# Designs tried in a protein design run: peptides against a protein of PDB entry 7UQJ. Part 259

Target 1, 160 residues: chain A of PDB entry 7UQJ
Amino acid sequence: PELYQNFNITPPRGVLFHGPPGTGKTLMARALAASCSSDERKITFFMRKGADILSKWVGEAERQLRLLFEEAKKHQPSIIFFDEIDGLAPVRSSKQEQIHASIVSTLLALMDGMDNRGQVIVIGATNRPDAVDPALRRPGRFDREFYFPLPDVKARFKIL

## One batch from the design tools (peptide; made by RFdiffusion4, then SolubleMPNN)

Design b2_p24_7_s4 (from b2_p24_7, 17 letters changed)
Fold by OpenDDE base, seed 5:
Structure b2_p24_7_s4 (fold): chain B 160 residues (1-160), chain C 160 residues (1-160), chain D 160 residues (1-160), chain A 24 residues (1-24)
Amino acid sequence: as target 1 above (160 residues)
Amino acid sequence: as target 1 above (160 residues)
Amino acid sequence: as target 1 above (160 residues)
Amino acid sequence: SEEERLQRELEKERAEKRAKALEE
């Protein structure tokens, strides 16, 4: 409540940090979490990997997502960091697409329900944001995105 | 004083957050504001929209900008967030260009005067940073810019 | 200890902030430093320029880097900000390449040794990240990068 | 270069989310 209330701001639902590997996504999320945390205002930082959601939570991914969001709400103010959220992207198999669709649907519902979740920020990091379902990138979800490009891209912009 | 003094850093005058809609600009500003705020060091977050400066403050936009910067100084450490600062961009009418030029001139003067403003950070967010007057993007103003790209761009850069 | 421990996160070794001049790199580093600092948790912010490392510390650059990292460890939690870290890039002279290689090697070793450094974050800012040795951009070093593009680039990306 | 490739992808993702944000 207090972080967003003190700023008179609507809690951001989700932030997508995206960029090539090694472009700072997880670092910025950690730095933001760290910077939001004081000794008086301990931000709870929850880190999950998109690949872990699919592989480690087989058959429970949706339940574990719900529990994660409940835990984040319980320990608010909180940051949920989904590292490699593109790891929710199916490998091209019909069964993986169904599992993906269900997990994504649960994540969508969880993010849509965040107005009632208090001071929970969701940060998704991805190296393949095109592999992030467009529905997750809609307003009220990962409605906010940060690019973390490789440096060589900046040098080309100096040459043009 | 303390935030920038403790870092022995010149207070950044202005930061331009730019990117497409839904790319995290306002979220990052809020997250930064939140992260800079502790229970002991309450950062005051002032949010304004560029469109509101033009439309809601007709004839008073300059005065309201001055008051905003004075209030931010009074409540320092402070963050002034101008969301959609490209909303200061005129619609293509000569009268709107004059009003725009005057408001921009006031904002320039206010940002140039920030060395005497203490711990006030100005964050401008825009979806159209080319519609932000280049004068605002000069050193001592929004001399610092952050790009918030869409995620689909990262996936295309993995495919080429 | 506390910042990263409270988040149960491995301290990010390095963050590369990159972008054209005036794109927010130094501002974000300062804002992150400021936001990570509370009255109870004073983050020590160390600022160095890449060009200063080469020009002001001639013959002592490696020693001064070591001392900087030791000082940062002593005053942890700390942020070391290398502004214009591309200023470590040699001008195309064989002697400058050797000096560069040695300084970069020292910085690599210092960043690799950060697991034992406690709560020290290293932020490199560059306008020419292609001039940043790829070795510095590897995992455990500046393994994390942030792009700070010019706004004009964002508008071109709206037109394309 | 890999970076130019990654910049053009960022431009496309900006364009695509702008398109998506305009469609919402």
Scores: peptide ipSAE 0.000, ipTM 0.182, DockQ to the pose 0.087; fails the geometry check

Design b2_p24_8_s1 (from b2_p24_8, 11 letters changed)
Fold by OpenDDE base, seed 2:
Structure b2_p24_8_s1 (fold): chain B 160 residues (1-160), chain C 160 residues (1-160), chain D 160 residues (1-160), chain A 24 residues (1-24)
Amino acid sequence: as target 1 above (160 residues)
Amino acid sequence: as target 1 above (160 residues)
Amino acid sequence: as target 1 above (160 residues)
Amino acid sequence: LEYYPPLEYSNFEELKKEAERRLA
């Protein structure tokens, strides 16, 4: 609350984790949930894969998104993590436009409809931030972006 | 890396990273590659997704595996990282047995055919170690298993 | 683990994880511990925070370090993770020199006294590697350093 | 529509603080 209130900045509801595959986007989201969890305050972590929502819930993706956001709100404080969000909300390309447009519009509406007081954070992970519909990257949605660089080869991660 | 020598453990050729999704398996593999890289000795990191090898290279998966191992050997020291290896080499279940069996057999042969002197490490990541063909989990293959637990709620995973 | 042996890298007794706060040092240490654990071989992970050892155990920090190393040896294979090791073993600065010097000397002695055959790895994490006593960074101690880079500043780590 | 560029966090501690702040 403090930084956003101090700057009169509306806390971003969404964070876009972007960067090459296997840079730890999903791990970071889980770590964030774990690090924000205490014995007194457990953070509920919801994970969905964008492509899986499309493939498993053909014709129900919008409903599944609504249910997810309702469940996250019910179990707040919560993190909703969308892995491969570019698979769920790709930039509008010609031929699959209608189904994607409905899902995107639903996700937009859900993110817009999150009360600013809700203890729900949405994290979208993508390898291709430019493949995510720019409408999702507007203020009040995924208005924060976290880049996951490749571990620099010079960075001697002399790991165990 | 250090743990195996510190523990007087013979380095396996193959390491199975297993644990829940987004526990950092891929990140760890990349970090391992980066850590073992020096200015004098660059580790080449090869990443493949098991399901992608099956889906993109239907009927060529065996050839692609061979090419991958040849390329890894050519660019040694190398790490081959198979993300979602349970998607490439699932436990033999009845109906899709033949294609999976050929891919598994090829991967087994490639792992067995790696000269012990080869500076190639194979890392398989899975969310379901029990869904990986047990033949891959034998000595000389993925004979080391690495469990990536969920960040324990008490464990401040001070991640990135 | 495997990488060090496969790459003929001598395992350090001590590894210094350094890099900006939050860069995944603690996560990596835990992931390493978990990764080296199998069903047949559980790695015992000991975590201590440098500042906590100083603050909680004023006048007993040396004893607590000894007990920690004894316990780690008893439960080998083990990882001892010192988070914020710069808080435990800061570079000798004037006014708090004596207490820090004793703790540092004890830690040095414990690291030196670890038999090379001991299945105990010590990981120190710091945000300030230059704030760690250089005596700890000598061969046989924290003689391996891992830089956890800030993910590139241009890489908009616009996290939550 | 003033494109407010998303805030770039440099590290996890910033992420964590911000997460803690939103989750608070």
Scores: peptide ipSAE 0.041, ipTM 0.400, DockQ to the pose 0.045; fails the geometry check
Fold by OpenDDE base, seed 4:
Structure b2_p24_8_s1 (fold): chain B 160 residues (1-160), chain C 160 residues (1-160), chain D 160 residues (1-160), chain A 24 residues (1-24)
Amino acid sequence: as target 1 above (160 residues)
Amino acid sequence: as target 1 above (160 residues)
Amino acid sequence: as target 1 above (160 residues)
Amino acid sequence: LEYYPPLEYSNFEELKKEAERRLA
């Protein structure tokens, strides 16, 4: 709180957790939700997998994203966690299917439409931050990154 | 390593980590690999995702599994971690493609072929243990199961 | 359990998880407990917060520690997890209240009194390993240390 | 596509404080 107040920095809407597979991105998001939950203040945790939104909701993915953000707002304070967000919002390529472009555009709009006063945090996790559409990594979206490192051998020895 | 000797548990060939998404299954597998590595004894950690072996190696999946187990044996002590193992070895159904049946049979044979004295552990992670072929869950394969519960609020206060 | 038998590593009595806040220490401890539990062998997980033992049990903290270790022994195989153990066992200073000295001494004695063959593991978690009494970090106590680095690009893969 | 370098959190406490602030 204090650091951001001191710098008049608008709180980021989203946090990108990135790093190789099995680095605890999803776990950290849950731990964060749990650590922010008190008996007085329960945080609602919404989890979606990027590939699941594309595959399970063919033609409905945009609607499911809208419903997710509406439900998160309804149950605020809340965390929306997108696991494998590179599967949901891949980098815009000339070969990008119109479906992916629509979903990306919907997610962008939903993140942009989050009221700065809303008690909703969006966390995206990816193994490939550079495979995430750069538009999602702009200020007011996933504008904070939290990198999840590989254990080098020396810190494997510090985990042992 | 040491946690488990205290328990006089005979080492399984395979351990099934199961529980809801984002409960730290992959995290635990790596932490176990890390926690088994000392300065004197480095554990080699091999990670594969079940769906990746099927999708990236069409017609080569059996060979890639064999190579993985050979490489793990070559670099023992080692851990082979299969994330989303239900994607690699789904329950045998009458509609199961011959490819899946061959891959399952290869994985079964590779697990059965592990010397009980081998310094290779196989960890499978799934969100759907009942979607894993029951043949993999038999003694000498994934014969130990570790449930990763959701941190419910009471267990959030127990995990946090 | 079994990972460690394959590796002929003598089990520690205590494991210190240390690293910055929210690096997954508590979550790792629970996932370890879960990952040590099979259908045939349920691990009992006891969790205490260091500050809670001091604050909630003024004049009874030593007794509560004894009861905790007795209960863990009764329900073995078991894991005792101390979150924020630096709050329970701060570094001995000339200004340290006699109460803290008594609690530290009790915890030391309880850890020393664990039979090396006992199926009880103690995991301490701290954000400040240097704030933990060095006496707890000696062989036969918290003699294994696991650094949970910040999930900078280098660190969560070191917890994981 | 203009890439804006993201702000990195130096630690989890900053992330937690930020989360707490946004959740507040």
Scores: peptide ipSAE 0.035, ipTM 0.400, DockQ to the pose 0.046; fails the geometry check
Fold by OpenDDE base, seed 3:
Order: structure tokens, then C-alpha cells, then sequence
Structure b2_p24_8_s1 (fold): chain B 160 residues (1-160), chain C 160 residues (1-160), chain D 160 residues (1-160), chain A 24 residues (1-24)
């Protein structure tokens, strides 16, 4: 808190984990939740799939997002992990505009409404960062990115 | 082949990766594919989601499975990785029987029809091993299972 | 913690990799160590063979285990990988009871004494999970298990 | 509106430190 205040830096609210499928994005998010948890400080980890929020909660997706953020705030310190966030928050310019626009707008508003002192981190995972609405990738939202490369030769050397 | 014959061990055709979501099942499958690839021997990695095969290929799911196995055999050595295989192959006794029964039966037949000499491995990943048709978990199919635990604090530190 | 509480899962202190020989248990442990290592965060990987601890450290095996856990804690984040852990921790009911009982008891105590905040993970690999003392497989010890199937010809090519 | 370029966390430790700072 104080370090961000001293630098007048808006603490990032979200981290976008992006990279090819099966590169450990969800694992890393769980690992982060775990590493930041202690006996004194348990982190509540909320996981949702973007497509599941769309498909299961037609007409209630906005409410479910609000409830998720409220619950995360109630149980802070918390991590909200959106797996497949590109399924929840597609680029607005895609012809699927109208139904998803309200959900994206709700997520934007929820991220913007996060108290800078709140102990809630949002992690979005995607295989397609360019398919995520650019508005989500702006400062104060998913303004930090973590690239998950395919395990390449270097990961092979690390795996060997 | 010969090593398995000497030990009278039937080589597994399939491996079930099961455990909570985001425990690295897909990462592991990719890491296996990468670790086992050499400059001399690249492993072809096929990835499909079970639910995507159901949703995208209604009426063609069986054909798409056949094509997938044929392509994997053509490009051997290969891994076929089914993420969320419980979405593709739910328990037969579930009320959803009729629509999924033909897909499950096709997958069973494809796994049974895999030549034991073929360099094709099938990895199924699930969060719910008990939601997978028990017929898929029998010898000659997904007859080997890997439990992917939640990264504990220590596994968290290892995943970190 | 809370993720584990929501799933009613005690965070494992150890992971048991079990399955036939040559199934990539050791490779996977190394792969995990390496995938989790970055340029900024190197994971210290300690590897020991269970049988080597028994054979090389007769009368000092307990001390060597303590030193190993202390060194792993000192160099955290760390992985302790026990290959052939069934050689170190045979089932108590086996006639090899007296000499091995103290070693197993030491390993149990070390795993129980691991601070849940410590960035040390223990991976045990075995070809014979039923030959491992059930006390090691209880919650807070090797309470997570990965079954390493025999790679079929393709998984063999993928583990090679 | 200073476009804070997404800090690519180069490694998990940076992410962890940032998470710890945010969670603290």
C-alpha cells in the first residue's frame, strides 16, 4: 500500500495470464494463491471459467460477477481467477457484441470499483490475449501480463 | 514392445490425468510431449476439449474422433490429449445417456482399436474421474491414472 | 488454505509419484523443478534414492534425512525428490522392521515438522506404492499421489 | 492516463512479490 502511494502508482488490480493452452496458467494462479497463503493469512481462491459464466448464467451473468466480487471482498485476501477470460470478455468489435457487452461492462465496472486498498487480486487466463476486450487490459484492470510460453527447448532444458 | 512383453505388462493405451482444476494436467501432458520430443523424434501433440467435441461437432463428433485418431496414427509418435474428458465421456448411467452414448462408444472403440504397437498415447484429463464412464477406465483404455493434487504449499513452491 | 478448505483438502506436504519403472517419475520431478525455476527464482532440487539412503548411510540415515530437510529449507524454494522411496520407507509389517523403522519414523517426523509456510516440497517416487508405509501416505505427508502408467510406445517416445 | 504497459512479470517471484504486496 504505502509503496504504491509513495510512487503515486495505481496498484494493478488484475493480471492477465496468457499463452497457449496447457502452459500452466491455472496451475500458476493456484500456485500463487498458495504461495501467498500462510497460516496467519489464508488467501481465498475463487475460480470461474469465462465460458461457464456465459453459458450457465444467461441473464444472471452480471449478477454472478457482482456476487463473485462481493464474496471475494468479503473473504479477502482473495484471488479471483477467470479461466478462459476471452470467453467471458470477447473483443467488443466482434459481431457477438450485444449479449457479451453487458457482461464485459460489468466486469470493467467491478474492476474499476475495486478499492485500491482491497486485498483482492483478479487473474484472467486466456489463450488469446488479442481476443480479450482491450478495455480489460488498461491500467487499473488487467494492466499486468504474464506470458506462458509453450515449453520450448529452454523449458525442455529446464524439464531435463 | 519387447520390454513390456518380458514383464508381461500390457502397455496402457490411455492415461487418465485426474485432479482438481488447474493442477497442471494439461501442462503435464504438454511437458511430457516436449520432454519426449527430441531433435530426431518430434512427438505430435493433439489437444481437444471433451466439451468442445460435444458442442462443436454435434452429429459429427464420432467422425471427428475417428479423424483425430487417424491423424494421430499418421503422425506417430503422437499424444492425443483430451482436456475435460468427463465432458465427452460422461458416466453412461447419467440421465444424459442417449446423446453422449454414441460418442462414448466411438471413443471406446477407437481406444480398443488402437494397435498396441502404435506409438499413440491418449491422455484424458478430468476434474471428476467418477464422472467418466467406467468403461473408459478399464484395461486397454484409460487403464492408468495420474492424480493431480492441488499444489500443496510445497507443491505450490515447486510450481512457483 | 481456503481453496483447500473449500475443497476440504489438506494441502499435501508430499506427492507420491508411483507407477512402473521408466514411466518418467524422475523426469517429471525434474521437469517440475525446472518449470518452476526462473532466472530470478531457482528451485533447489535435492534428489536422493531411498535405497541409497539405506545402504550408504547405515546408522546415519536419520541424520542425513534431517540434514537434507534442513538444507532444503535453507535453500528454499526447494524440491526434495526421493526416488525409489519404497526402498527407504518399506511397509512396517515387512520383516525388515527394526533397522528401517527409525528411518521411516524420522521421515514421518520431518514431513510432519515441515512448516506449512516452508517452500519445500517432497516428492517420493516408487514402483510399488503398496510397499510404502501407509503412514507416509496419510494427510500432511505424501497425501497426493500421481500414478505414472507405463508409457505405451508413444508415451515412451514422449518420455524418452 | 499513463498507459502503464502491462508489466510482464518475467518470473513467478515478481508475480508473487506483487501479489504479496497487493495482499498485504
Amino acid sequence: as target 1 above (160 residues)
Amino acid sequence: as target 1 above (160 residues)
Amino acid sequence: as target 1 above (160 residues)
Amino acid sequence: LEYYPPLEYSNFEELKKEAERRLA
Scores: peptide ipSAE 0.044, ipTM 0.393, DockQ to the pose 0.044; fails the geometry check

Design b2_p24_8_s1 (from b2_p24_8, 11 letters changed)
Fold by OpenDDE base, seed 5:
Structure b2_p24_8_s1 (fold): chain B 160 residues (1-160), chain C 160 residues (1-160), chain D 160 residues (1-160), chain A 24 residues (1-24)
Amino acid sequence: as target 1 above (160 residues)
Amino acid sequence: as target 1 above (160 residues)
Amino acid sequence: as target 1 above (160 residues)
Amino acid sequence: LEYYPPLEYSNFEELKKEAERRLA
């Protein structure tokens, strides 16, 4: 926070985790939430799957996103983790249902409306960064990207 | 691939990973894809959840399966990983909706239609191997099975 | 099991795991299944996500729940783990669709219909215990609750 | 064997540091 204020740099509101499925994106997001949590400062971790938001909340997905961001702000410091964010915010196409476009618009507005002073990090995880609406990958949104490579065979043998 | 060619062994078309949920079936499938990928030979990894195919593609699940297998053939060597394959191909019962029977039939036909020369491996993951249609567990389909036991508490504590 | 039999204590039919996301509720449920499984006595572990039951089984969720409990009884000793049970059995509101109310009613009936002699444990996991229908939290249902705190950084570093 | 992907992300320490900085 302080460093971004000093340099007039807008702190990145969102981090995009991208890489092959089961490369540990969800594990990393959870590990971040824990590693940044102390006894004095519990980070609230909100996890949602992009597709689950669409399927559970037909017609209410926007409202649920708003509630999620409000709840995250209320429980700051907090991490909002969207697993499979490409399922929530696919690239806008002329064939895309108004529903998807509306949800993407809501997510964009929510990310834009986050006060730079809010201790809320949004992490999106995807296997297909190119399937995420480019509007989400702009500065002030998911403007930091972390690639999760497939663990090499060596990294696996060290854990086995 | 080379080993199967050298021994004139028809590579198994399908491998069934079975075991309790989160025993690392998906991770193993990805890691197989990674371990078999070299810089010279990238294995394309296709991941689908059985139930997502049914729910996302109401009436088009068969077409999506065909497209998936065509794309896998186009991008060979490739792995098609079906997570929760019991959701895609449940045991055929007299009470089973025509939809499920049709999807299962399509998957059977796609697995049977795989050229022995195709470097496409299909991995199905399930928590309930007995809930998978026995027709899928026959030779030339999911004819290899790997049990993923729950890591014992000790193995978890060593990983934890 | 034996301890409950010796003391004529009705074994809890349901255990509610609650706590922040990623606190290891699912991991613990699996570890319990593993720890209680011996070579002589394999515990069958059934995992379902609350939301997946609703979304996958539109109109059949009740039947799928019944089948799940029947299968668990058939494969006893068994654990039924409902991840995100608040998605399956949200608090009954005047705005709640009849579908949710019906599924909750079915789950209540299934939990009530479990013979105390059945070696079937139901574990529900939620991030929001207050979002779970209070009827599920009554004696003979999810009448034991375990809080999963955020693992402190130290506990996670021992796990990492 | 539950394989957990190594948190040996080359960028994990950077990610952690950035997360800590954003959460601070």
Scores: peptide ipSAE 0.034, ipTM 0.326, DockQ to the pose 0.030; fails the geometry check

Design b2_p24_8_s2 (from b2_p24_8, 12 letters changed)
Fold by OpenDDE base, seed 1:
Structure b2_p24_8_s2 (fold): chain B 160 residues (1-160), chain C 160 residues (1-160), chain D 160 residues (1-160), chain A 24 residues (1-24)
Amino acid sequence: as target 1 above (160 residues)
Amino acid sequence: as target 1 above (160 residues)
Amino acid sequence: as target 1 above (160 residues)
Amino acid sequence: KEYYPPLEYSNYDELKKKAEERLA
């Protein structure tokens, strides 16, 4: 409730931040995490990089994802932020190895099984929304998408 | 000194972030606050929502503003971020109640009395710069303004 | 002059934004780029990802860096933003391939040869400041560092 | 003055348009 009350977001099961690199997707996720945390109510922010889950957790990526979601549930209210989520959950139609399919399936299952998420929000950030498995973009998963445009570089913030 | 030395910005007494909703004003303020903190030197970021100061602190808003500025001074270097500052400091010409005038006057006095601000920066964010009392936009107060254009991407991130 | 006048920053030759991933380094760089552009005086923002310069421009990375700096000079006032600059300029003491050393040397030469920078600012963002070649962190290069802490959700943002 | 997206975003306007269409 309160995390979602603070976000004033009807709890998206997941939020996909997409847009060109350096548009501040990762920043926004962190700033949201920060903004929703008070002295009385600290939000626990979990961050993982999609490519790191594949490379660092070779053979244990599924287990580490499960542990991440369990830990997030234990430390509610929580945000799980997947940076470069396209590195974790590439489109299944890509001839990429069976290992990716199992990780994507695990992430799907974790996101679906979080129906009773309590106060856990999942945020994914990507520079390539079309490189993310469409199954992750369905209702109950990353069902809200926020485009981070390039700040129109013509747009001046005069830090005078 | 060092905050301002590191920014190499002549310390604006206050910075007004203005622009359409969802342009990342609040995010930028947080990111600036974040960016200026190191492991050795943590900035204290104080965030208040303008409307909350009026609504939650009914009868104590002035005292809470004073305490906020004192706490920011105590915890230097510090950023005070007023989100939706137009909710705190409406234009005086609006027939809005005497309470708003006293709060605005208190904020003005606090910003003026911060001549020896040390390492305290005040950032205000608004979607309606013209709804902010012009007295706050004078030299020595919010004397620097940053326009956050709509990213030409229609994604209103309603930061609800 | 004027870009730096607008930043009110004594032109650091380069600014290194460092801190944990998703602290908003890239967003901040874009927002600064945005923030320095008015209707009268548009800043041109150039963005490159460090890893992309290595991977996409195999054999032409040096030329592309030169072209980037020439284009930035042509389109003054300009910001060159290197996202994930640790991917472009790894520490030379790493047994990593000769190609990295030439790219780093080219970047150093471009940053040094920009003594007459006019109105070009270079911003590098990294999650791993210690993974950036120390030669890039010297005076006249990335001689200013801004730490983007995790907004410790409890965090005092010390803008150093 | 123009933003020069990374070469990857030579299709930025197309990605933007697709994003706008998805939000519409």
Scores: peptide ipSAE 0.006, ipTM 0.203, DockQ to the pose 0.058
Fold by OpenDDE base, seed 4:
Structure b2_p24_8_s2 (fold): chain B 160 residues (1-160), chain C 160 residues (1-160), chain D 160 residues (1-160), chain A 24 residues (1-24)
Amino acid sequence: as target 1 above (160 residues)
Amino acid sequence: as target 1 above (160 residues)
Amino acid sequence: as target 1 above (160 residues)
Amino acid sequence: KEYYPPLEYSNYDELKKKAEERLA
């Protein structure tokens, strides 16, 4: 938040949190949402799991994504957090190509359709950034990446 | 493990971490493993997702659970962390009753078969403690429960 | 980064990450640095441990702090992350008073000397926010605080 | 030792290196 204001950097539309499982990606996204919400300006936090959108909304995943972005826009300022985003938007060369291609295309269109001035941030979390469709990792989409390393063994010793 | 030894507290066989998604349950389990491991005594951390054991090991999930507990016993002191444990051991009345019943029964037997003096701690994480089979929540199994609240709105305001 | 721009929040000069050890403070700081850096605009991340500056630079800690801030200014946009900042800037009433007083005074002066438009963010991490000199926690210094909760004390007391 | 199922992390070391290079 503060960093981008000070740097006069155009805020990316999407942020990719990547790193090993259990490194706190989801906790971070919630903490960011919490830290940006004040009494004067509550941020609406939308959370979805990539695999849940595919499994729960078979044949309606595209519609559910559209509804999610519309709801986020209605409740600005807002954060859309996709946990396990590689489950929603896998690399197009995976054997499930046909169903995923439509969903990926919808997500791409929704991210591209976000006005640069919109008060909607999209955060994707993954354990496999290379399993995310490279089209999502382009400028204007998930163009900022945060690596969540495992806590170092030395950090482990200071936790004792 | 070491914490409970140092406090002369009989370590629970199982600890259930429950709370909303993204409250840091997995991060906490890792932090606990790290904080209990010293230079003199490294703790072995085993992580499995409940749904992954069902999906990846169709017809061998019981064997994989047994192997996991045997490996944890060989590498004492150890932590077995089940993320999304409600996916592994759902309430017995759910429509998936037949496949889950054998897996749940195996997990129950493995937890009951842990000697009270074993240096193996089992941590289960769930977003839905009531979706976990009540048999797992009995004394000698997941008999300790930790609620992971959402970071309070008041804590959120001090972050702003 | 993005959140603060979209929310028209004046960026603080310094952010204090506080909470129990192993709650991911250092991980968060690195993640924030990584997310703010793009291919087009790399953020330089400077990491120091409070205790390391005291121990490695006995009699030169003030100079090392000055050099660090100068280097951060040369490599704008930049983040200075102080891990264990309570080791660098303890409360003045602690028995190590004389050596720490000069270092604290230097850090205060360096933080006050940052122009509000400077592209340098200072992040301090501590397990003990009350062990940080209160002078550092004033507006224009570490005036934003992020609490990294442990999963609830009530949850902890059920572990004990 | 930490026993995780193999992180299905394609090119994890390369991505880690790139992330470290962005932080340097």
Scores: peptide ipSAE 0.005, ipTM 0.264, DockQ to the pose 0.036
Fold by OpenDDE base, seed 3:
Structure b2_p24_8_s2 (fold): chain B 160 residues (1-160), chain C 160 residues (1-160), chain D 160 residues (1-160), chain A 24 residues (1-24)
Amino acid sequence: as target 1 above (160 residues)
Amino acid sequence: as target 1 above (160 residues)
Amino acid sequence: as target 1 above (160 residues)
Amino acid sequence: KEYYPPLEYSNYDELKKKAEERLA
């Protein structure tokens, strides 16, 4: 947060946290949410798993995404965190195209429709950035990417 | 690790990390593995998702668990980390009983069969400790539990 | 970063990551650095150990701190990460007062002298927040604090 | 049932169309 303000950088609407499993992507998202909260300004943190949206809400996934973004805007400042976003918006493979394409297009429209001045940030977490539809990784969407390396064995030796 | 060595405490065979999603359970397991690793003594860290073992290894899940424990024993000192262990060993619900019961029974047997002198620690992580079969949470198995609270909103408010 | 801009929050100059060893403080700092880097804007990440500055640079520690802050300002946007900052800026104990006081005063002056609009963030990590000089924890310095809980002390004692 | 008013996306259909074009 601070770096972007200090840098007068337009905050991206969406941030992709990617890296191997257990590198702390979800923890970081929660840490950012809590870090941005003050006594005067509580950040509302919404968390969804991509696979849960796809599996639990078959046929309603689009509506659930819309409701999620509406609720996030109502409770601004807010973070929407999609854990395992590659499960929600997989790269278009020929066999599952229509339903996934509809969910992805809805997510794209919701991200594009966020007012640049809106106090809603979307964080996607994935273990497989290349499995996320490239359309989500374009400017104005998840256009900022954060690699969570496996804490380099060397870096860990220095922590403890 | 150091505390147990310093105190001549027998290391537990299994530890359950439980708490809300994104509280850093997986990160902590990795940090512990790295912390116990020195230049003289590298800890081998095995990571599996419970749901992945169940879904990818249908019919071979037991064999894959056995192989995992054998490999961990061969590469001792080692940590076996099960992320989302509730996905591997759900509480026995009547409808899915046999296959899940077999996987759970295999995991129980593997944990019970670990020689107390083996330098293999098993860490299970779950968002739902009550969804983990109570048999796994008994002495000699995941008999040590770690609550990962949501990092207290107060502690994070002081950052931002 | 983004959340602060969206929230019109003044970015703190310094953030203190505190909590027991191996809680991921250093990992989080690196992840934040990587997170704030884009293809268009690479963040320069400077890492120093507090104890290394004190031990390796006896008599030059002040100069090394000045050079570090100058280099960070030159390569902005940047993060200065002090690992084990309690080793650099211990609470004033009577016997080591003068040299430590000089290093602490230099760090205070450097943090106070950062332009509020400067694209340099300082992260201090410590296992002992109470061992860090309270002067560093005041507004305009490390005025933001992140507690990295041990997974509940009951929780660590049960793992290792 | 807390009635959350719909997000006024003034141009949701245009944004959806642009998003679909960006998916193509």
Scores: peptide ipSAE 0.020, ipTM 0.319, DockQ to the pose 0.044

